# Peptides against a protein of PDB entry 8PQO, part 174

Target 1, 252 residues: chain A of PDB entry 8PQO
Amino acid sequence: VLLKEYRVILPVSVDEYQVGQLYSVAEASKNETGGGEGVEVLVNEPYEKDGEKGQYTHKIYHLQSKVPTFVRMLAPEGALNIHEKAWNAYPYCRTVITNEYMKEDFLIKIETWHKPDLGTQENVHKLEPEAWKHVEAVYIDIADRSQVLSKDYKAEEDPAKFKSIKTGRGPLGPNWKQELVNQKDCPYMCAYKLVTVKFKWWGLQNKVENFIHKQERRLFTNFHRQLFCWLDKWVDLTMDDIRRMEEETKRQ

## One batch from the design tools (peptide; made by RFdiffusion4, then SolubleMPNN)

Design b1_p24_6_s1 (from b1_p24_6, 14 letters changed)
Fold by OpenDDE base, seed 2:
Structure b1_p24_6_s1 (fold): chain B 252 residues (1-252), chain A 24 residues (1-24)
Amino acid sequence: as target 1 above (252 residues)
Amino acid sequence: MEISMEQAMLIFNIVFDSYLEALK
């Protein structure tokens, strides 16, 4: 098991982020084809648990048509079915990914708290001390180009170059986080993303767990760079606007 | 608020890529 807490600081408010996140996901998904194919929504309902109130979704991703034939032919029963259970109680979110074949031997859990701070809270997810001491805190700086793979880099998605016309935010210089503290009119938040990865296959555990984390980090980095650089596109949108956009995206 | 299909898809892609890598 490998745990890392990714802390993504953004010059947006928690409330703004809710809109921006949904917009950015929708926007980024426009170019994706077949994303909905093979997806089965088992549950989509409100939930309330221990004071947490939100929306629960259970989806199955059937990968049979997504993998090469030889993989499909060799895959054990259930191996190509990925279950995603998600609890969306923004500003708290939890997603659990499992596989029917691997059962308890495979887990990806992403728990996110969105807080109006600069990533200074320790153990925001309230892990036991023994567990928390094994969590690596990883700060993602969206302005740091060195954290972006060359193949992922786009100038139009570079927070160090972008300036929001609508808000005046940006560009984000090397010391943007420090400067942000002194900017009374600029909101900020941190997404605390605790990622738990378990891949209990002998000889592959470390490799796969690290790989998944690498992909998660890459995703978080690129996504939030986009989110910020698309600020002018979404900052004035309402949740209703986002909902409409999502529906349109689903139809593509 | 429900998690959008797009959000799930993003997660799916990560899982999918990781899974394929594991199968190599």
Scores: peptide ipSAE 0.030, ipTM 0.690, DockQ to the pose 0.163
Fold by OpenDDE base, seed 3:
Structure b1_p24_6_s1 (fold): chain B 252 residues (1-252), chain A 24 residues (1-24)
Amino acid sequence: as target 1 above (252 residues)
Amino acid sequence: MEISMEQAMLIFNIVFDSYLEALK
């Protein structure tokens, strides 16, 4: 098991982020061929547990139609089914990803707290001390081009080049975080993303767990760069606007 | 956070490649 806490600082408020995240997820999914094909929604309902109130979703991603025939023939039963269970109680979110074939031997858990700070809180997820001491804190700087793979880089998604017309935020220079502290009119937040990766196959555990973390970091980096650079597209939207947009998309 | 189809494929590739490696 490998745990890392990714801290993503953004020049947006916690309330703004809620809108921006949903917009950016929807926008990113539009660019994928066959977006909703192969996705089965088993559960989508409100939940309440231990003071946590939000929306619970259980989705299955059936990848049979997304892989070549020879892969389907070689894949064990259940290997092409990815389960995603998500508890969205913003500003707290939890996502659990599993595979039918791997069962208990495979787990990706992402727990996120969105806080109106600069990533200074320790153990925001309230882990036991013994567990917390094994968690690596990783700061993601959305303005740092060196953290982006060349193949992923897009100039229109570069926070170091983008300036929001509606808010005046950006571009984010090398010292943008330090400058943010002195900008009283600019909101800020940190997404504390505790990622737990388990891959219990002897000889491959460390390699695969580290690889998955590398991919998650890549995803978080690219996503939040997009989120910020799309600020002018979503900053004036309300949650009701987002809900309406989602309903319209489902009808298409 | 909802995973995209691309992310799902990434996860599948990791699992599948690891499975094949384990069979060697």
Scores: peptide ipSAE 0.028, ipTM 0.675, DockQ to the pose 0.715
Fold by OpenDDE base, seed 5:
Order: sequence, then structure tokens, then C-alpha cells
Structure b1_p24_6_s1 (fold): chain B 252 residues (1-252), chain A 24 residues (1-24)
Amino acid sequence: as target 1 above (252 residues)
Amino acid sequence: MEISMEQAMLIFNIVFDSYLEALK
């Protein structure tokens, strides 16, 4: 098991982020061809548990059409079915990813708290001390180009170049995080994303667990760079606007 | 606080790539 807590600081408020995140997801989904193929929504309903109220979703990703024929033919039963269970109670959310074939030997869990701070809270997810001492805190700097793969880089999605016309935020210089505290009119927040990865196959555990974390970090980095650079597109949107975008995406 | 979330596509890409890597 490999745990890392990714901390993404953004020059937006927690309330703004709710809109921005949903917009950015919807926008990114529009650009994905065949992204909805093989996705089965089993459950999508409100939930209430232990004082936590939100939306629960259970989706199955059927990967049979996404892999080469020879893989499909050789794959064990259930190996190409990925289950995703998500609890969205913003500003808290949790996603659990499992596989029918691997059962308890495979787990990806992503738990996120969105806080109006600069990523300074320790153990925001309230892990036991024995577990927390094994968690690596990883700070993602959306302005740091060196954290972006060349193949992922787009100038129009570079926070170091972008300036919001509507808000005046950006561009983000090398010391933008330190300067935030001196900018009274600029809100900020941190997404604390605790990622738990378990892959209990002897000989592959470390390789796969590290790989998954690498992909998660890559995704978080790119996504939040987009989110910030798309600020002018979503900052004036309402939740109703977002819902309309989501419905449009579902029809694709 | 009841809001649907469409992060599936982002997660799908991660899971899919990771799964393929595991098969190599």
C-alpha cells in the first residue's frame, strides 16, 4: 500500500472551485472521444451518512472495447470491469476504485478536502498516527512548468502566462504562493487529495503503485492548470449552468 | 451539498493507463 497526500494550492475560493472543478471536468469531457463508451451508471442518488450529505454514484467501466482483441480474449472474467464508487459531499469527496477480478488485491482511493488555506494543515483526513506517518505530502505547483510533461504542455494552459480578465488574477510568478497572503482581494484554497493505492501482486506491487501515483499527480497537475487558465470561462457561471453542461456531456 | 460529479472520465483515463501498464 502506498499513500500520498497531494496538496494543490489555487488562487480561487472554495466556493469558486466547486464551479470551476465541475466546469473543467465537463469541458475536458467534451474533448474526449468515446469517453462515455463502456461506462455504466448503476447508482446515482443522494446519500446521508454520519452527518455527511451528498451525492453517491456507482459506475462500471467496461474496458472490453478499449483494449486490443488479444487482451480481451486472454483477460480473466471480470478483469476488464472497473468499479468506481464516489461520494461527493463538497467540500469533501471520496472515490473508491476496484476491480472485479483482483478483488481485495486492488484499490485506488481518493479522498479530498477543499480548505480555504495554503496547504498547511496536517492530517486533514484524520488518519491514525501509525498510518499518517507513512503518508508523503506532495505539493503541486500549478505555475511550475518543470512539473509538466512536454507532451502535456500547452501555452494557453500555462498559469505563468495566463491573466484573468474578469478577476485580474495571474500570471503566477515563481513566488505566487508566498505573495497570496499579501493580496487581500485574492482568495485561495488547497485541495488535500489523499490517494491510497494498493496493488497486491507479488513482483508488481511497487511498480504499479508508484505508476498509479505518477499518473494521479500528472492528472492533478494538468487539470488544475486548466482550471485556473479557464477561470474567465467559469467564474461567472451558476450551478444551474454547470448542470446543463453535465447533461450535454452525458448525451455525447 | 447534494451535487453530481462527472469526474469519471478523468479517473477512467488514470485507471485505464494503470491497468494497461500492469498487463505489461
Scores: peptide ipSAE 0.039, ipTM 0.704, DockQ to the pose 0.138; fails the geometry check
Fold by OpenDDE base, seed 4:
Structure b1_p24_6_s1 (fold): chain B 252 residues (1-252), chain A 24 residues (1-24)
Amino acid sequence: as target 1 above (252 residues)
Amino acid sequence: MEISMEQAMLIFNIVFDSYLEALK
């Protein structure tokens, strides 16, 4: 098991982020043709548990049509069915990814708290001390180009170059986080993303777990760079606007 | 779309790539 807590600091408020996240996800997904193929939504309903209220979704990703033929032919029964259970109670979110074949031997859990701070809270997910001591805190700096793979880099998605016309935020220089606290009119938040990866196959555990974390980090980095650089596109939108946009998209 | 559904799209890409790598 490999746990890392990715802390993504952004010059937006928690409330703004809710809109920006939804917008950015939608925008990013537009380029993913066929991404919804093989997705079965089993559950999509409100939930309430221990005072936590939100939306629960259970989806199955059937990968049979997504993998090469030889993989499909060799894959054990259930190996190509990925279950995703998600609890969305913004500002808290939890996603659990499992596989029918690997059962307890495979787990990806992503738990996110969105807090109006600069990533200074320790153990925001309230892990047991024994577990928390094994968590690596990883700060993602969206302005740090060195954290971006060359193949992923886009100048139009570079927070170090972007200037928001609507908000005046950016560009984010090397010391943007330190300077942020002195900017009275600029909100900030941190997305604390605790990622738990378990892959209990002998000889592959460390390799796969690290690989998954690498991909997660890559995604988080790129996504939030986009989110910020698209600020002018979504900052004036409301949640109602987003909902309308989503409904319109569903109809198309 | 619900946030969960939209987030799933991003997560799926990661999971898919990771899963394929694991199956190699």
Scores: peptide ipSAE 0.033, ipTM 0.699, DockQ to the pose 0.156; fails the geometry check

Design b1_p24_6_s2 (from b1_p24_6, 12 letters changed)
Fold by OpenDDE base, seed 2:
Structure b1_p24_6_s2 (fold): chain B 252 residues (1-252), chain A 24 residues (1-24)
Amino acid sequence: as target 1 above (252 residues)
Amino acid sequence: MEISMEEALLVANIVMDAYLEALK
């Protein structure tokens, strides 16, 4: 098991982020090959547990049509079915990813707290001390081009070049986080994303767990760069607007 | 946070690679 806490600092408020995240997820999904094809929504309902109130979703990603024939032929039963269970109680979110074939030997858990700070809180997820000491804190700087793979880089999604017309935020220079403290008119937040990766196969555990973390970091980096650079597209939207957009997308 | 289909595919590929490696 490998745990890392990714801290993504953004020049947006917690409330703004809720809108921006949903917008950006929707936008990103539209840009993906195949879109929602192969996605089965088993559950989408409100939940309440231990004082946590939010929306619960259970989705299955059926990947049989997304892989070559030879992969389908070689794949063990259930290997191409990915289950995603998500609890969205913003500003707290939890996602659990499992695979039917791997069963208990595979787990990706992403727990996120969105806080109106600059990523300064320690153990925001309130782990036991013994567990917390094994968590690596990883800061993602959306303005740092060196953290972006060349193949992922897009100039229109570069926070170091983008300036929001509607808000005046950006571009983000090398010291943008330090400067932000002195900018009373610019809100900020940090997404504390605790990622737990388990791949319990002897000889492959460390390699795969590290690989998954690398991919998660890549995803978080690119996503939040997009989120910021798309600020003018979503900053004036309300949650009701987002809900309407989601409903419209479901009809397509 | 919802994962993308691409990410799901990546995970599946990892599983498949691991499976294939285990067969060696």
Scores: peptide ipSAE 0.027, ipTM 0.666, DockQ to the pose 0.754
Fold by OpenDDE base, seed 3:
Structure b1_p24_6_s2 (fold): chain B 252 residues (1-252), chain A 24 residues (1-24)
Amino acid sequence: as target 1 above (252 residues)
Amino acid sequence: MEISMEEALLVANIVMDAYLEALK
């Protein structure tokens, strides 16, 4: 098991982020090859548990059509079905990813707190001390081009080049995070993303767990770069606007 | 945050690669 807490600082408010995240997820999904093909929504309902109230979703990603024929033929039963269970109680979110074939031997858990700070809180997810001491804190800087793979880089999604017309935020220079403290009119937040990766296969655990973390970091980095650079597209939207957009998408 | 189709495919590939490696 490998745990890391990714801290993503953004020049947006917690309330703004709620809209921006949903917009950006929807926009990113449109850009995916094949769209929503192979995605089955099993459950989408409100939940209440231990004072936590939000929306629960259970999705299955059927990847049979997304892999080469020879892979499909050789894949063990259930290996190409990925389950995603998500509890969205913003500003707290939890996502659990499992695979039918690997069962208890595979787990990706992502727990996120969105806080109106600069990533200074320790153990925001309230882990036991013994567990917390094994968690690596990783700061993601969305303006740092060196953290982006060349194949992922797009100039229109570069926070170091983007300036929001509607808000005046950006571009984000090398010291943008330090400068935020002195900019009274610019809101900021941090997404604390505790990622737990379990891959319990002898001889491959460390390699695969580290690889998954590397990919998660890549995803978080790219996503939040997009979120910021799309600020002018979503900053004036309300949650009701987002809900309407989602409903319109479902009808297509 | 939802996983993208690309991410799902990546995970599946990891699982398959690991499976194939385990068969060696």
Scores: peptide ipSAE 0.027, ipTM 0.664, DockQ to the pose 0.748
Fold by OpenDDE base, seed 5:
Structure b1_p24_6_s2 (fold): chain B 252 residues (1-252), chain A 24 residues (1-24)
Amino acid sequence: as target 1 above (252 residues)
Amino acid sequence: MEISMEEALLVANIVMDAYLEALK
């Protein structure tokens, strides 16, 4: 098991982020090949658990049509079915990813707190001390081009170049986080994303767990760069607007 | 959602790669 807490600082408020995140997810989904093909929604209902209230979703990603034929033919039963269980109680979210074939040998858990700070809180997820001491804190700087793979880089999604017309935020210079404290008119937040990766196959555990973390970091980096650079597209949207976008994406 | 379909595909690919590697 490998745990890392990714801290993503953004020049947006917690309230703004709620809209921006949903917009960016919907926008990204529209741009994906095949759209909602292969996605089965099993459950979508409100939940209440230990004082936590939110929306629970259970989705299955059937990847048979998304992988090469040889993979589909050779894959063991259940290997191409990915289950995603999500508890959305913003500003707290939890997602659990499992696979039918791997069973208990595979787990990706992502627990996120969105806080109106600059990523300074320790153990925001309230882990036991013994567990917390093994968690690596990783800061993601959305303005740092060196954290982006060349193949992922797009100039229109570069926070160091983007200037928001509606808000005046950006571009983000090398010291943008430090300067943010002095800008009373610019809100900020941090997404604390505790990622737990378990891959229990002997001989491959460390390799695969580290690889998954590397990919998760890549995804978080790219996503939040997009979120910021799309600020003018979503900052004036309402939750009703977002719901309409989600429905449109679902139909595609 | 914390992941998109593309992200799920990535995870599946990782699992498949690991599976194939384990068979070697």
Scores: peptide ipSAE 0.029, ipTM 0.673, DockQ to the pose 0.658
Fold by OpenDDE base, seed 4:
Structure b1_p24_6_s2 (fold): chain B 252 residues (1-252), chain A 24 residues (1-24)
Amino acid sequence: as target 1 above (252 residues)
Amino acid sequence: MEISMEEALLVANIVMDAYLEALK
């Protein structure tokens, strides 16, 4: 098991982020090949648990069409079905990813707190001390080009180049976080993403767990760069606007 | 849509890569 807490600081408010996140997810999904091919939504309903209220979703990703034929032929039953269970109680979110075949041998858990700070809180997810000491804190700087793979880099998604016309935010220079503190009118937040990865296959555990973390980090980096650079597209939207857009998309 | 979709797409790729590696 490998745990890391990714801290993504953004020059947006927690409330703004809620809109921006949903918008950016929708936009990013449109840009991906397949656009949800093989996705089965089993559950999508409100939930209430232990005082937590939000939206629960259970999706199955059928990967049969996305893997090479030889993999499909050799894959055990259920191996190509990924289950995603998500609890969205913004500003808290939890996603659990499992596989039918691997069962307890495979787990990806992503727990996120969105806080109006600069990523300074320790153990925001309230882990036991023994568990917390094994968590690596990883800061993602969306303005740092060196954290972006060349193949992922797009100038239009570069926070160091982008300036929001609507808000005046950006571009984000090398010291943008320090400068942000002095800008009373610019909101900021941190997404604390605790990622738990378990891949219990002998000989492959460390390799795969590290690989998954690497990819998660890549995803978080690219996503939040996009989120910021798309600020002018979503900053004036409301949650109702987003919901309407989602409903319209579902009907297509 | 939840972050789950983009994450799911990535996870799908990760799982695929993992399986490919395991099959080697």
Scores: peptide ipSAE 0.037, ipTM 0.703, DockQ to the pose 0.325; fails the geometry check

Design b1_p24_6_s3 (from b1_p24_6, 15 letters changed)
Fold by OpenDDE base, seed 4:
Structure b1_p24_6_s3 (fold): chain B 252 residues (1-252), chain A 24 residues (1-24)
Amino acid sequence: as target 1 above (252 residues)
Amino acid sequence: MVISMEQALLIFNIIMDSYLEELK
């Protein structure tokens, strides 16, 4: 098991992020060709557990049509089905990813707290001390080009170049986080994303777990760069606007 | 966080690669 806490600081408020995240997810999904194909929504309902209230979703990603024939033929039963269970109680979110074939031998868990700080809280997810000492804190700087793979880099999604017309935020220079503290009119937050990766196959655990973390980090980095650079597209939207957009999309 | 299809495929590829490697 490999745990890392990715801390993503953004020059947006927790409330703004809620809108921006939903917008950016939707936008990213639109950009994916055939992104909705093979997705089965089993559950989408409100939940309440231990005082936590939110929306629970259970989705299955059927990858049979997404892989080459030879892979499909070689894949054991259940290997092509990825289960995603998500508890969205913003500002807290939890996503659990499992596979039918690997069962308990595979787990990706992403737990996120969105806090109005600069990523300074330790153990925000309240892990036991023994567990917390094994968690690596990883700061993602959305303005740091060196954290972006060349193949992923887009100038229009570069926070170091983007200037929000509507808010005046950006571009984010090398010291943007330090400067942010002195800007009373600019909100900020940190997404604390605790990622647990378990891959219990002998001899492959460390390699695969590290690889998955690398991919998750890549995803988080790119996503939040997009989120910020799309600020002018979503900053004036309300949650009601987002809900309407989602409903309209479902009808299409 | 909701995984994209691309992410799902990535995860699957990891699983399958590992499976095939284990079968060696």
Scores: peptide ipSAE 0.029, ipTM 0.659, DockQ to the pose 0.736
Fold by OpenDDE base, seed 5:
Structure b1_p24_6_s3 (fold): chain B 252 residues (1-252), chain A 24 residues (1-24)
Amino acid sequence: as target 1 above (252 residues)
Amino acid sequence: MVISMEQALLIFNIIMDSYLEELK
């Protein structure tokens, strides 16, 4: 098991981020290979537990149509079904990813707190001290081009080049995070993303767990670069607008 | 956070690569 807490600082408010996140997810999903084919929504309902209120979703990603026939033939039973369970109680969110083949031997858990700070809180997810001491805190700087793979880089998604017309925010220079403290009119937040990766396979667990973390970091980096650079597209949207976009995405 | 189909495929590929490696 490998745990890391990714801290993503953004020059947006917690309230703004709620809109921006939903917009960016919806927008990104439009560009997915194969659209919504193969995604089954088993559950989508409100939930309440332990004082936490939000929306619970259970999705299955059926990959049978997304892989070559020979892969399908070679794949063990259940390997082509990825389950995603999500508890969205903004500003808290939890996602659990599992696979039918791997059962208890595979887990990706992503727990996120969105806080109006600069990523300075320790153990925001309230882990036991013995567990927390093993968690690496990883700061993602959305303006740092060196954290972006060349194949992922797009100039229109570069926070170091983007300036919001509607808000005046950006471009983000090398010291943008330090400068935020001095800008009273610019809101900021941090997404604290605790990622737990379990891949219990003798001889491969460390390699795979580290690899998955690398991919998660890549995903978080790219996503939040997009979120910021799309600021003018979503900052004036209402939740009704977001819901409409979500419905449109479901129809694709 | 919601994963994409592409991300699901990536996860699958990791699983399959590991599976195939184990079979060697």
Scores: peptide ipSAE 0.352, ipTM 0.858, DockQ to the pose 0.735
Fold by OpenDDE base, seed 1:
Structure b1_p24_6_s3 (fold): chain B 252 residues (1-252), chain A 24 residues (1-24)
Amino acid sequence: as target 1 above (252 residues)
Amino acid sequence: MVISMEQALLIFNIIMDSYLEELK
């Protein structure tokens, strides 16, 4: 098991991020090959547990059409079915990803707190001290080009070049996070993303767990760069607007 | 960051794509 807490600081408010995240996810999903093909929604309902109130979703991703034929033919039964269970109680969210074949030997858990701070809180997810001491804190700087793979880099998605017309935010210079403290009119937040990865196969555990974390970091970096650079597209939208957009997408 | 199911799917797709690339 490998745990890392990714801390992503953004020059947006917690309330703004809720809209921006949903917009950016929808936009990114449209750009992916195959879109929502092979996605089965089993459950989508409100929940209330231990004072946490939100929306619970259970989806199955059927990957049979997404992998090469030779992989599909060799894959054990259930190996290409991914289950995603999500508890969305913004500003808290939890996602659990499992596989039918691997069962308890495979787990990706992502727990996120969105806080109106600069990533200075320790153990926001309230882990036991013994567990917390094994968590690596990883800061993602959306303005740092060195954290972006050359193949992923797009100038139109570079926070160091982007300036929001609607809000005046950006571009983000090398010391933007430190300068943010002194900018009274610019909101800020940190997404604390605790990622737990378990891949219990002898000889491959460390390799696969580290690989998954590397991909998660890559995804978080690119996603939040997009979210910020798309600020003018979503900052004036309401949650009702987002809900309408989601309903329209379902009908297509 | 609220990881929506849609975001988790994106993560999974990226992981799978990367895995497939390594198999080539």
Scores: peptide ipSAE 0.054, ipTM 0.724, DockQ to the pose 0.178; fails the geometry check
Fold by OpenDDE base, seed 3:
Structure b1_p24_6_s3 (fold): chain B 252 residues (1-252), chain A 24 residues (1-24)
Amino acid sequence: as target 1 above (252 residues)
Amino acid sequence: MVISMEQALLIFNIIMDSYLEELK
């Protein structure tokens, strides 16, 4: 098991981020081949537990139609089904990803707290001390081009080049985080993303767990660069606007 | 967070690569 806490600082408020996240997820999904084909929603309902109130979703990604026939024939039973269980109680979110073939031997868990700070809180997820001491804190700087793979880089998604017309935020220079502290009128937040990766397979555990973390980091980096650079597209939207847009998309 | 179909495929590829490696 390998745990890392990714801290993503953004020049947006916690309330703004809720809108921006939903918009950016929707925008990113538009470019997916096949749309929602192969995605089965088993559960989508409100939940309340221990003071946590939100929306619970259970989705299965059926990949049978997304892979070549020979891969489907070679794959062991259950390998082509990815389960995603998500508890969305913003500003807290939890996602658990599993696979039917791997059963208890595979887990990706992502727990996120969105806080109105600069990533200075320790153990925001309230782990036991013994567990917390094994967690690596990783700061993601959305303005740092060196953290982006060349194949992922897009100039229109570069926070170091983007300036928001509506808010005046950006571009984010090399010292943008330090400058942010002195900008009283600019909101800021940190997404604390605790990622737990388990891949229990003798001889491959460390390699695969580290690889998955690398992919998650890449995903978080690219996503939040997009979120910021799309600020002018979503900053004036309300949650009601987002809900309406989602409903309209489902009808198409 | 919601994963994409591409991310699901990536996860599957990791599992399959590991499976095939184990069979060797």
Scores: peptide ipSAE 0.338, ipTM 0.854, DockQ to the pose 0.762

